# Peptides against a protein of PDB entry 7UQJ, part 182

Target 1, 160 residues: chain A of PDB entry 7UQJ
Amino acid sequence: PELYQNFNITPPRGVLFHGPPGTGKTLMARALAASCSSDERKITFFMRKGADILSKWVGEAERQLRLLFEEAKKHQPSIIFFDEIDGLAPVRSSKQEQIHASIVSTLLALMDGMDNRGQVIVIGATNRPDAVDPALRRPGRFDREFYFPLPDVKARFKIL

## One batch from the design tools (peptide; made by RFdiffusion4, then SolubleMPNN)

Design b2_p19_8_s1 (from b2_p19_8, 10 letters changed)
Fold by OpenDDE base, seed 3:
Structure b2_p19_8_s1 (fold): chain B 160 residues (1-160), chain C 160 residues (1-160), chain D 160 residues (1-160), chain A 19 residues (1-19)
Amino acid sequence: as target 1 above (160 residues)
Amino acid sequence: as target 1 above (160 residues)
Amino acid sequence: as target 1 above (160 residues)
Amino acid sequence: MADEALAAMDNTKVELLYP
């Protein structure tokens, strides 16, 4: 929240970090969490992988998402970072499409239900922004997108 | 390789980047590749995910690893970055253990077969160093380990 | 260091990391230091802030720089990281300009005096490359520059 | 000395001030 206040920008409920692998998306999210933390006010950083939401929480993914958002709210100010959020995209099966639709619907509802007074930021990271459900990219959700370019290959990090 | 020569250290054939997720391991590897590149001498950066080695290259993983190392040698100086190298660790199945053992054995042989005069660096990144096969962590392989700490939570990354 | 020799690149005496704040310059420098360290050969990482050189070392900045370079040489292989190196640039006062000129002159002399066989790398980081003294950016000093792009400026990380 | 480099990391206030 102090994050968004200082830039005079309406804090998005969600931020999409997109760009090639290893462009620092996850690092940026952690560094954000660290930067917003003070001795008096620590930001609680929650991380989940999109693939883990589908694979580890089979049959309980929606419940685990709800619990995650409740925990984030309880420990506010907080950041929920979804790494590889494109991993919520179904693998090519109709059954997985239904599971995906339910999980995405739950995530949408949780993001829409975030009180703008809440000190919870949701960050999604992906290497495949086009694989992220367009519904997640609407206003009030991941309504800000941040491209992490490849460190300009001409920006020769001659870290020799 | 010039990296290691100037420090008068026997250049490790491999470097393990370990630490919590989003501590910049992949970013560091890319930045190393970029930094070692010049207009005259570009470092070719190859990236593979450990999970992709098991999942995408089913039945051909060993061949694809050999091809990767040959391509890296052909395009030297080069960096081979294995992101999530702990993803080579078997999921708990005897069949996957055999596949893992074959893939790891191939990777060991490829790392052991790297000519020390070769301009190929192998970087492995993991969040779970204890899940990396100990054979990969022996001298002449991933014999250097680099801990990427959590940016100290006190290190207020004011990522404004 | 061996870093530079194996890539057949004349090791720059210095590397300038430039780009907006929060683009991972300091993280990159630290991860380099980590990546060059082995169990047998640890890279000693020295860090100073440009602003601290002016403020903390008032009247002794030149001596402290000399001591830093001697310590780095003693503990080679080493990295000297100057964060916020543009903070050596005077704030708008003629007295600070004289102090700056002396400090920069000392830094130039120390960088010029580094034996190319020495295993000391100097990394400067700045958000204001144009505020870095052009003399520091000449060949044999910070002769490699690495742009850390803003994650797409349109991707306004209002990382508030 | 990885620990000292690490400890030096802990004290690095990385002010990521985007202009």
Scores: peptide ipSAE 0.000, ipTM 0.324, DockQ to the pose 0.033; fails the geometry check
Fold by OpenDDE base, seed 1:
Structure b2_p19_8_s1 (fold): chain B 160 residues (1-160), chain C 160 residues (1-160), chain D 160 residues (1-160), chain A 19 residues (1-19)
Amino acid sequence: as target 1 above (160 residues)
Amino acid sequence: as target 1 above (160 residues)
Amino acid sequence: as target 1 above (160 residues)
Amino acid sequence: MADEALAAMDNTKVELLYP
């Protein structure tokens, strides 16, 4: 309850941190995990990179996603952070590789299968919210979107 | 006092976190909230997205802003974080929609109405400080500006 | 004193924020700067990107580093944040360009030349602590290492 | 204190009141 209260996330809602690469989405997910951890309640932070799931886990990606969600449930309260989720769950196209379709369908099923009493928050980070399969952006999945915008190379950090 | 001391913010000064989209402005605001919270003094963090205030609260935006400031005052010490504040408070133009003008005027009044003893910090995050109405950048409002600079569009600042 | 107390940094110790790209090292450095700023003591935050020092300041990099440290000293209490410091100070190799060797030696001398009473904190952020010249990781330099873990694709970041 | 600010970041309940 408290993890979801801290995020004001009614389970099983996922949070889409979207915004271009380098927006601190991952750091935000960590800072949120940290800020929600007390001495008594340590939040377990799980991170996976979408492209790494596709490249390293070819043929095992679906199983590894299941194991990730089981491990997150076992170590609740927990955050699952998917970095570059657009790399994992590209918009369904008629030419979408079968691998992507299977992984996306598995992720959908895992998000739909999260019980309302679980203390597992799923955070997806993407540079391209429009490149994420719209099915992942539906209620009960990544139904909260937080824009993590882009910084420009030219400019001076003056923290006054 | 202590929250404002920690931010070096003399009330009712707002902090403009500016820097193009994705600089971790929101995360910084949260990290600051976290670092300023002790076991005894929990900081309540309120987040609103400027574009969401315009789109979701059309016709109610002014009331929702008032309620937000009241709730922040009720739960002080607190931080109000406006993400994409340039979407809420665009520079006044001769063609500015009446809705924007009313919302901006309400936000100005709310910031001006903050008592010097309140423990409410207002953080605005914008990608475009020059697109924020200059009236919001005056003393007693967003009178502190923190620049959050840009990672290159190519280089993934993985902030993991 | 107080800035270093806030960081638990005995001067002239530098802080190495290490952890893979995208751990929020920059954002953390900024959050720390903001959290340590009081109404009376504004922390000046200087940021330089290691790769930018090498690419933009070729032939002037050593001078620009000296100017940076002088400016930081002039505006103390201050933080110098080197983003991607592994790009500035790669491990010395037999094939290391003379430019890198000179820049690293200058940075070493500047860190060694910091007076124990100065209110200048140096934060280096690297994705690869093992790619930072070990000379920079010695006592009196980046002798405090804060791991900003990437949750490895395999590895649990337990934020404890 | 950096460890405490990190640890305070770790321990601080930031109640993110999302609407």
Scores: peptide ipSAE 0.000, ipTM 0.207, DockQ to the pose 0.028; fails the geometry check
Fold by OpenDDE base, seed 2:
Structure b2_p19_8_s1 (fold): chain B 160 residues (1-160), chain C 160 residues (1-160), chain D 160 residues (1-160), chain A 19 residues (1-19)
Amino acid sequence: as target 1 above (160 residues)
Amino acid sequence: as target 1 above (160 residues)
Amino acid sequence: as target 1 above (160 residues)
Amino acid sequence: MADEALAAMDNTKVELLYP
């Protein structure tokens, strides 16, 4: 929130961090959470891994998402960070169609139901932005995408 | 490289980065690779995700690990970074016993076969150090473990 | 420390982390501090913000720097991390000439006075490497610089 | 303000107590 406030950026409801593994997406989300916490304004940071929501809560994933968003709303200002969000909201054409469709629909509804004035920011991180349901990448959801490049082409050419 | 020289710490063949998700393990590995590259001494950085090695190369994971270590040895000085190494080398007591045991045995042999003077460092990152096979955590392998705390308990208490 | 030994990199007295805000410079410094601590060798991490040294200790900043370096030397092996070091050591041509010049001179003397074998590493982080006095960027001081790239130019243009 | 959560560690001697 504060990084966005400092840059005079209206905080998006959702931000997609994408880029190769180990580009610091999760780190940036934590740093943003930390950076949004001032002595005057503590920000609550909620972190979940997309694959863990699906695997641990088979049949309850929707309820767990609702509870997460309710808790985030209760503890405003807050950040919800989904690591590996491609594991949570795969493209609808993938073989696990129905259960994934319901979870995606719940996440969409939760993001749409966040009042624009809500002090809840959602950050999704992925190594595969094309594996994320395009419906999540629309305005009012993950409407901002930040590419985390590999450490610079020079560093990459020194690293490769 | 240099940070370890100053502290007169004998370089481990393998370093385990562990800590909660988004504590910067992968970013640290990349920054270490970058920090070890001077204009005079370029370090080659190899990155693999543990789960990707298992999933993409079913039946070839051992060969791919051997090729990775050979390439790292060819491009010395080099760093091999395994992200989510708990996905590559789960504890042997987990139900997928045989294929995992072979991959773990190959990784052990590759780490043991690195000459102690080799300019190849192996970094493994995990959120679950207890999910990593204890055989990998022995001297001459991942014999050094670095905990990536959540941004400090104070920052966590400001974030939570 | 060990990573630098393995790569036979002579440890710098000082490392400058530079790059745009939120690129993980401070987190990297912390993770380096963590990564330098083994079970056998605990590293003491000292963190200071450059602007805080100037603002909180008007007239005592030099003494506080000396005390910091003495404490770091007492607690070897140790890391001193300066966040926003451009706030501590602005370019000498900037209008706050005299007080800044004295603080910069003290920091230079402290870095020069560290025995090359001293187990004290100094890390400076800045968003503005060109705002750091060039005297600090010379061999035997912050003689290594690590660029923390923005998450892509596209992210900055969507942020800006 | 990553700076402020980190600034709350400003002047803290973080003994990285390895557990």
Scores: peptide ipSAE 0.000, ipTM 0.198, DockQ to the pose 0.050; fails the geometry check

Design b2_p19_8_s1 (from b2_p19_8, 10 letters changed)
Fold by OpenDDE base, seed 4:
Structure b2_p19_8_s1 (fold): chain B 160 residues (1-160), chain C 160 residues (1-160), chain D 160 residues (1-160), chain A 19 residues (1-19)
Amino acid sequence: as target 1 above (160 residues)
Amino acid sequence: as target 1 above (160 residues)
Amino acid sequence: as target 1 above (160 residues)
Amino acid sequence: MADEALAAMDNTKVELLYP
């Protein structure tokens, strides 16, 4: 929140961290949460796995998302971190369309319903950015994307 | 592999990385894989999520584990990294006993079947070490455990 | 120690991990500790925060450092990891000169007093390498430096 | 090895795809 205010940048409603697994996306999200909290303003960090929301809350995933965003709003300034967001909002493929479409629609609505003045940042992490519904990657949603390269293949190959 | 041979150390068949989420267990496993690779001997890094093996391969999880270990053996020296290993081999609780018991049994057999001379290291990462079947934590399996503390909340608060 | 011996590299008495917060310095230090531990030779990992040594041990910081190095020596092979070492040994600025100078002097003496054959490695982590007393960065002390880049400052500045 | 692992971390650039 304040970081974005100080830079006169409209806080992105969502940031997509993408890159190969174990490139530190989750660590970075935590580091950002850490760097944005101040002694005076503790940032509340909410973490959910996309796959866990789908698997644990079959039929209630929408409600759980709403509750998550409501809690995040109550505990502003806050960060909502979705690990494996591709598991929560996969690209619409044919066979499981309705449930995925509803979850996507709910997440879209929740992100669109965030006031730009809100101190809620959403971070999605994925190993497969192309598996994330493009609707989530539009302005006002996950409108900023950060690529987490593997530690340079050269560095990996210098190790390897 | 060679690191353990060069040090006259029987390579642990398995290493359990445990600690709160986003403490960098996956990054560490990659860094270890990287650090153990040499220019002359590329370590093959196999990564699987425990939850993905269970969810994608219902009824074939055992076969997938066998294939994974066979591939790892073919591509020696290799590291098999299980992220969220608690999802693959949860502590045996009563209601889903057969599938979990079979996967645990298969993983146990695969780890026990690794020749101590093998250049295959298994790394399990979990946020919940107590949710991992104790049978996996025995000597010759995940016999080494590394605790990944949260970067002390105080360190986090000084960055905050 | 042995890793450095096998590479015919004079074991650095100290390694400085520097880079922005959350770049995995602490994680890497733990990885190194883990990777260097053998079944036959468990590396003892000592972790201290520079700021904690100063804040908790006002007037006894020197003694605590001596005790830490003595314990590390008793528990060889060992790694001493200083997180936020800039907090322990800040560049000498005017107002707090005596206490900082004494701690720096003590740490210098302790690092200089380590036999090159000793199995004690010191790792300092800092977000501010320029805030570390240059005397600590000399040969025989923190003579190796590893830069942990932020995920491209451009990425962070594009988020910020 | 350790130096190489560290060098690998040193070269980890995260790029923003979109401003």
Scores: peptide ipSAE 0.000, ipTM 0.268, DockQ to the pose 0.066; fails the geometry check

Design b2_p19_8_s2 (from b2_p19_8, 11 letters changed)
Fold by OpenDDE base, seed 1:
Structure b2_p19_8_s2 (fold): chain B 160 residues (1-160), chain C 160 residues (1-160), chain D 160 residues (1-160), chain A 19 residues (1-19)
Amino acid sequence: as target 1 above (160 residues)
Amino acid sequence: as target 1 above (160 residues)
Amino acid sequence: as target 1 above (160 residues)
Amino acid sequence: MAAEALAAMENTELELEYL
């Protein structure tokens, strides 16, 4: 927060962590939540898996997203971590359009509705950034992206 | 091993991994056990949790530590990983002195009793290096320390 | 391998990593792959996601599994890592029987067909071990299970 | 950040290459 105030930079609402499976994206999101938490300022960490929101909440996924964002706002400062966000908001294909389109539109609206003064950060993690709807990767949403490389195969060989 | 032979450096008996929760200490210890294992030279990885040694082995913790070090010596090259070692060897406080003092003294003696030529590495992981008895952090014990930073605070501010 | 030879224990063909999301199961599998690799004996790491095998290879999942096991045998020593294996081999329910039954039967046959002398290890990761077909959890298949606990909820509250 | 955390992991990997 203070760094953004000092640089007159609007804090990003959403950060996309992408990279191969097991590169520590989920760990980094947890470590960030942990690290930004202090004794005086505890960050509430919400975690959801994209595929679980679709599978567990068939027909209620939009309502569950709204409730999640309301709870995050109520418990700010907070982090909402979507693990495997490509499972929640896949690229619109002609064959699966309607159900995914409504969930994506709800997530877009929720991210757009976050006040710039809100202390809620959204972190999406994916192994497939290209499988995430491009509308989520626009400014004011997941407008910051962090690539998690595989630990260099060469570095693996030097430890081996 | 070869690096220590080439530089005439006595291999450290113990390495302390410290840093905030979720920084990958346990993972790194496993990855090291992993990386140091070859087809010709399989490293046996022993894992114990500090709190589990106290809670499961009330009155036998010292014996279990001795057995662990003997098994590690028998199966060398080996790594003994103590996760949450601060739970096993807390800083001596006047109210908890006797039980922890004997476990700490046993661990000290076991680490001191490791031959410099022994292919047993001890890795301790903690979120609280200051909660580890300073006697364990001396030369010939956990004399190498690796800080697992939370992703750089400055980098945190660029994401936040 | 040598540990299993020394103890007259048949090396497990399959290991099930289970535990809550973000406990490092995928990362452990990668660390193990890295670990068992050396300069002289590189372990080939194959990774597949259970849901991806079903979704990308509709009607070819069985063939892709066969090809994967043949490639793993060709490039032994190797690890086959199935992330989210519950997405590939869900518990048989009367309404979803046919497509999942054939994939499960193929995976069972492939795991049973692994020679005890083969240097191919299969690792399955899941957040829901109870959602994995019990036939996969029998001896000679995923007969070893490792629980990945959530980092203690109390540590979560001290970070929060 | 991920690059610095990765560089910190890479530096930790590099420090681990020296162990």
Scores: peptide ipSAE 0.000, ipTM 0.192, DockQ to the pose 0.059; fails the geometry check
Fold by OpenDDE base, seed 2:
Structure b2_p19_8_s2 (fold): chain B 160 residues (1-160), chain C 160 residues (1-160), chain D 160 residues (1-160), chain A 19 residues (1-19)
Amino acid sequence: as target 1 above (160 residues)
Amino acid sequence: as target 1 above (160 residues)
Amino acid sequence: as target 1 above (160 residues)
Amino acid sequence: MAAEALAAMENTELELEYL
């Protein structure tokens, strides 16, 4: 929240972090939470892995997503981080269509239900942005997409 | 610590992190401290903001710097991180010449007084490397400089 | 490279990064690769996920590990990063004993076969250090362990 | 700020990839 305000940047409702594995997307999400957290204003950070939501909560994944968003709303300002979000919301054309379509529709509804004034930011991290349902990548959802390049060797030299 | 030895790289006494605002210089300094800290060998991390040292300790800034370096030496291995070091050690030609010159001279003396075998690393972070006194950027002080590039304009636009 | 020399820390053959999910272990591993890379001396970074090696290469996991270490040796100086290494080398007491025991034994042999003068560093990242076989956590293997704490709110403030 | 903090953190991530 506060980081977005300091640079007069309108906070995205959802941010998609994408890039090669180990480009730090998960770290980035945590450091955003840290950056926006002042001594006066603590940000609550929620983290889930996409594949874990599907595998651990077969048939309850929708309920668990709803509870997560409700808890995040209760603990504003907050960040919800979905690591490996391509594991939660694969492209609708993938052969597991029915169960995934329901989870995607629930996630879409939860993101659309967030007021723009809400102090809840959703971050999705993926190594495969093209494996994420395009419906999630539309305005009002994951409407900002951040590429985590492999640090060029030259940029590596400057940091050490 | 150990990665530097593997590659036969002589350890800097001081490392200057520089790059645009919010390029994660502060996070990097902490991550360095964490990386060098094993269960058997904890690194003590000291952090100060340059402007805070000047503003909070008018007339005592030199004493506070000495105490900081003494405490870091006592708690070896240690890292001293100066965030916004351009606020502490501006170029001598800047209009606040007399007070800043004294603080810079004290910081220079403290860095020069560190034995090359000392397990104290000093990290300075700045958005303005050219605003840091060139005397600090010489061999035996901040002798390594690390540029934190803005993620490419495309990556920045995604981060927005 | 240089940070490890500063602290007179003997370079580990293997480094275990552990801590809660999204504490930046993967990022740190890439960082270490970058630190050790100079314009004159580029470090080659190899990355694998532990669970991916097991799932994609059932029965070939040992061969793939050998090839990885040979390629890393060919491209010295190099870093091999295993993300989620607890997925590759679980504690031997886990019910999938035979296949996992063989992979662990191969990884042990590969790490033990690295000359101390080798310019190959192995980094393992896990959220569950206690789920990694203790044999990997012994001297000459993952002999250094780095805890990535959740940035406490105080640590968050220090990271920013 | 979010961009710059994300840039900070991408840079810190890049930087952490650089350390």
Scores: peptide ipSAE 0.000, ipTM 0.199, DockQ to the pose 0.068; fails the geometry check
Fold by OpenDDE base, seed 3:
Structure b2_p19_8_s2 (fold): chain B 160 residues (1-160), chain C 160 residues (1-160), chain D 160 residues (1-160), chain A 19 residues (1-19)
Amino acid sequence: as target 1 above (160 residues)
Amino acid sequence: as target 1 above (160 residues)
Amino acid sequence: as target 1 above (160 residues)
Amino acid sequence: MAAEALAAMENTELELEYL
């Protein structure tokens, strides 16, 4: 939070961390949650895997998303981190349309419904940004995207 | 690589990285691979997700494991990193015994068959160490375990 | 730890992590310490901030460094992590010469005095590698340097 | 990578502090 304030840049409602697996997306999200959490102001960090929301709560995924956002709002300031968000909000493919469409629609509505005065940040992480529904990547949602490159092979060699 | 040599301790054939999700296990494994690769001595880093090996190669998982270990041996010095290894080698549960038993048995045999002179290190990462087959956690396999704590709230504040 | 031995690469006595603030240098050092610590072989992780050593122990910084290295040697295998090492070992500037020169000289002597058989690794982290005394960046000291890039400036600006 | 992961975490922490 203090970083965004110092740079005088409007904090994103949603941030997409993308890049190859093991580039530190999840670790970054936790570090951000940690960095924004002071002794006086603890940031509550909510983490869910996209595939876990689909698999554990078949037919209740929309309800679980709503509950997650309400819990995050109740415990603000908070970060909601969706790891493997491409598992939660895949690009609408013709064969599994209805269940995925309702989950995506719910997530869109929840992100759009976040009051700009709310201290809830949503971070999505994926190895496949092109597998995330483009509607989530629009302004007011995951409107900011962070590429986590493979550590430059040279940077890797310099860590050697 | 050089860290282990200086410590004059028998290098583990396998290292288990465990801890809460997003504590940096995958990123650590890549950093170790990077930190062991010099201009003269490139370490080949093989990364597989446990669930991907099960899901992509149904009925061929054992063969894919063997191919992975042979490729790692061919491109030594190498690191094989299994992300989410609990997805590849779950604790033997009575209901899905045969497929999981053969994969675990193959991984055990591959780890036991690593020549101690071989420059192949296996790193497993999991959020659920108790969900990893205990046979993999025995001496000569994943005989070393690294706990990735949640960055202590104080460490979080100090990384901030 | 054992990774370095298996890779037959001379482990650095010291590794310099450098890059802009918040690039994960401190977190990497902790993850390395965690990744080198098994149930049978716990790596003792010593962390000191460079500025803290200067500010807390005015006139005793050399003694505190010696005590730190002796403690690390006593609890080997160990990692000494100097966060903000540019605060401890600044480039010799003409105006504060004597106190900084003695601290740098002590750190040089301690790093040079590490038996290559000693299981003590020194990691320095800085946002200002050019502010670290070049004598520390020579072979046998911080002879390996890891650049922690800013996550892609576009990524930063997109989290911003 | 762990250094870069942690560097990415610290950079992102610093990006969040600078953010």
Scores: peptide ipSAE 0.000, ipTM 0.307, DockQ to the pose 0.053; fails the geometry check

Design b2_p19_8_s2 (from b2_p19_8, 11 letters changed)
Fold by OpenDDE base, seed 4:
Structure b2_p19_8_s2 (fold): chain B 160 residues (1-160), chain C 160 residues (1-160), chain D 160 residues (1-160), chain A 19 residues (1-19)
Amino acid sequence: as target 1 above (160 residues)
Amino acid sequence: as target 1 above (160 residues)
Amino acid sequence: as target 1 above (160 residues)
Amino acid sequence: MAAEALAAMENTELELEYL
């Protein structure tokens, strides 16, 4: 918030954290939630995994997204964190993914329905920013993108 | 332990987190402890700094390491986290550091003495993986390594 | 910036990250620098360790602090991150530490000299907020404090 | 402890994005 004021930047409704796996995107989202919480002003942190929304909430994913945003609004100031958002909002590639298209459309509508005065911030994290539906990356949605780079890996990251 | 069971992966006895300072190694170790803790199955988290073991436990460091591993075993499932493990187990450079060599040998023996059925995971964090005794990086010890990359701060990271 | 607008909070000149070791304070500061950088608007990230400023810059610490703030202003929007700031600005306990008192006074003056319109944010990280000079924690300096809690792992954190 | 330290880091990054 204060950095965007200092930078004369309009607050995003959503921030996209992107970068290689293990760069701390999920860590960063949680740390922000705790750091924004003072004794006087507790931020409520909501976390969902993109793939979990699809897999655990088959047939209710839209409703669960709506409930999530409602709860976030009710408990504002709040942060909604979507880990692995590319699992929730894949690029609309195939006609067969009507369910995914519906969930994406619901998320778009929920982000569009947030007023700029709402104390709700949405963070999406992905290892594959190019796999996120471009509609989510437009102004008024995930309009700020933050790259979590791999450092100059002098060290062989050998996940064996 | 449960994470590795869930992945059908033989639990490493030790995981080495390495990467530049401020890449979240210590946070990730803590975050793993929390994420592996369910309401039904609480993981116990033990933390030590490598340099603190040497400085605070001069003459008792071996005993304190043994007690740490015993307590971890008693409170399993558990995580033992060594922050700045390069301070505890520096590369065996000089014959004069019998104390350091003894502590390293004790840590090696403790890690070797953990049975694969134990619900104890050891995480070592270092900014200098090359400063860690190679004996600790062998199979059955810190045999998995995870690089914590500096985010590509598109921010000019000018360490002057 | 944007969260503070949404929260109707005046942007702090400085943010104090405090919490137990390994709660990701240093990671958070780095990730923020990366996250605030877009392709259009690159934030410049400057990092210093508090103890390093004292030890490496004995006799030049004041000058190096001034240069740091000048470079941050020149490369604005920017973040200055002080890791282990309790090492740079310990509580003024002894009359004998004229050098430390001088460095603290310089840091105070530099933070006071930042105009509220400047695109420079200062982040201080400490494991010991009570060891930071209270003068740094006043309005217009590190006037926002963010606690990096140890995650409530129902894990018994037994620091033996 | 890990979830709140994660939560603290994630919220701090957002606050500083919004700083």
Scores: peptide ipSAE 0.000, ipTM 0.234, DockQ to the pose 0.047; fails the geometry check

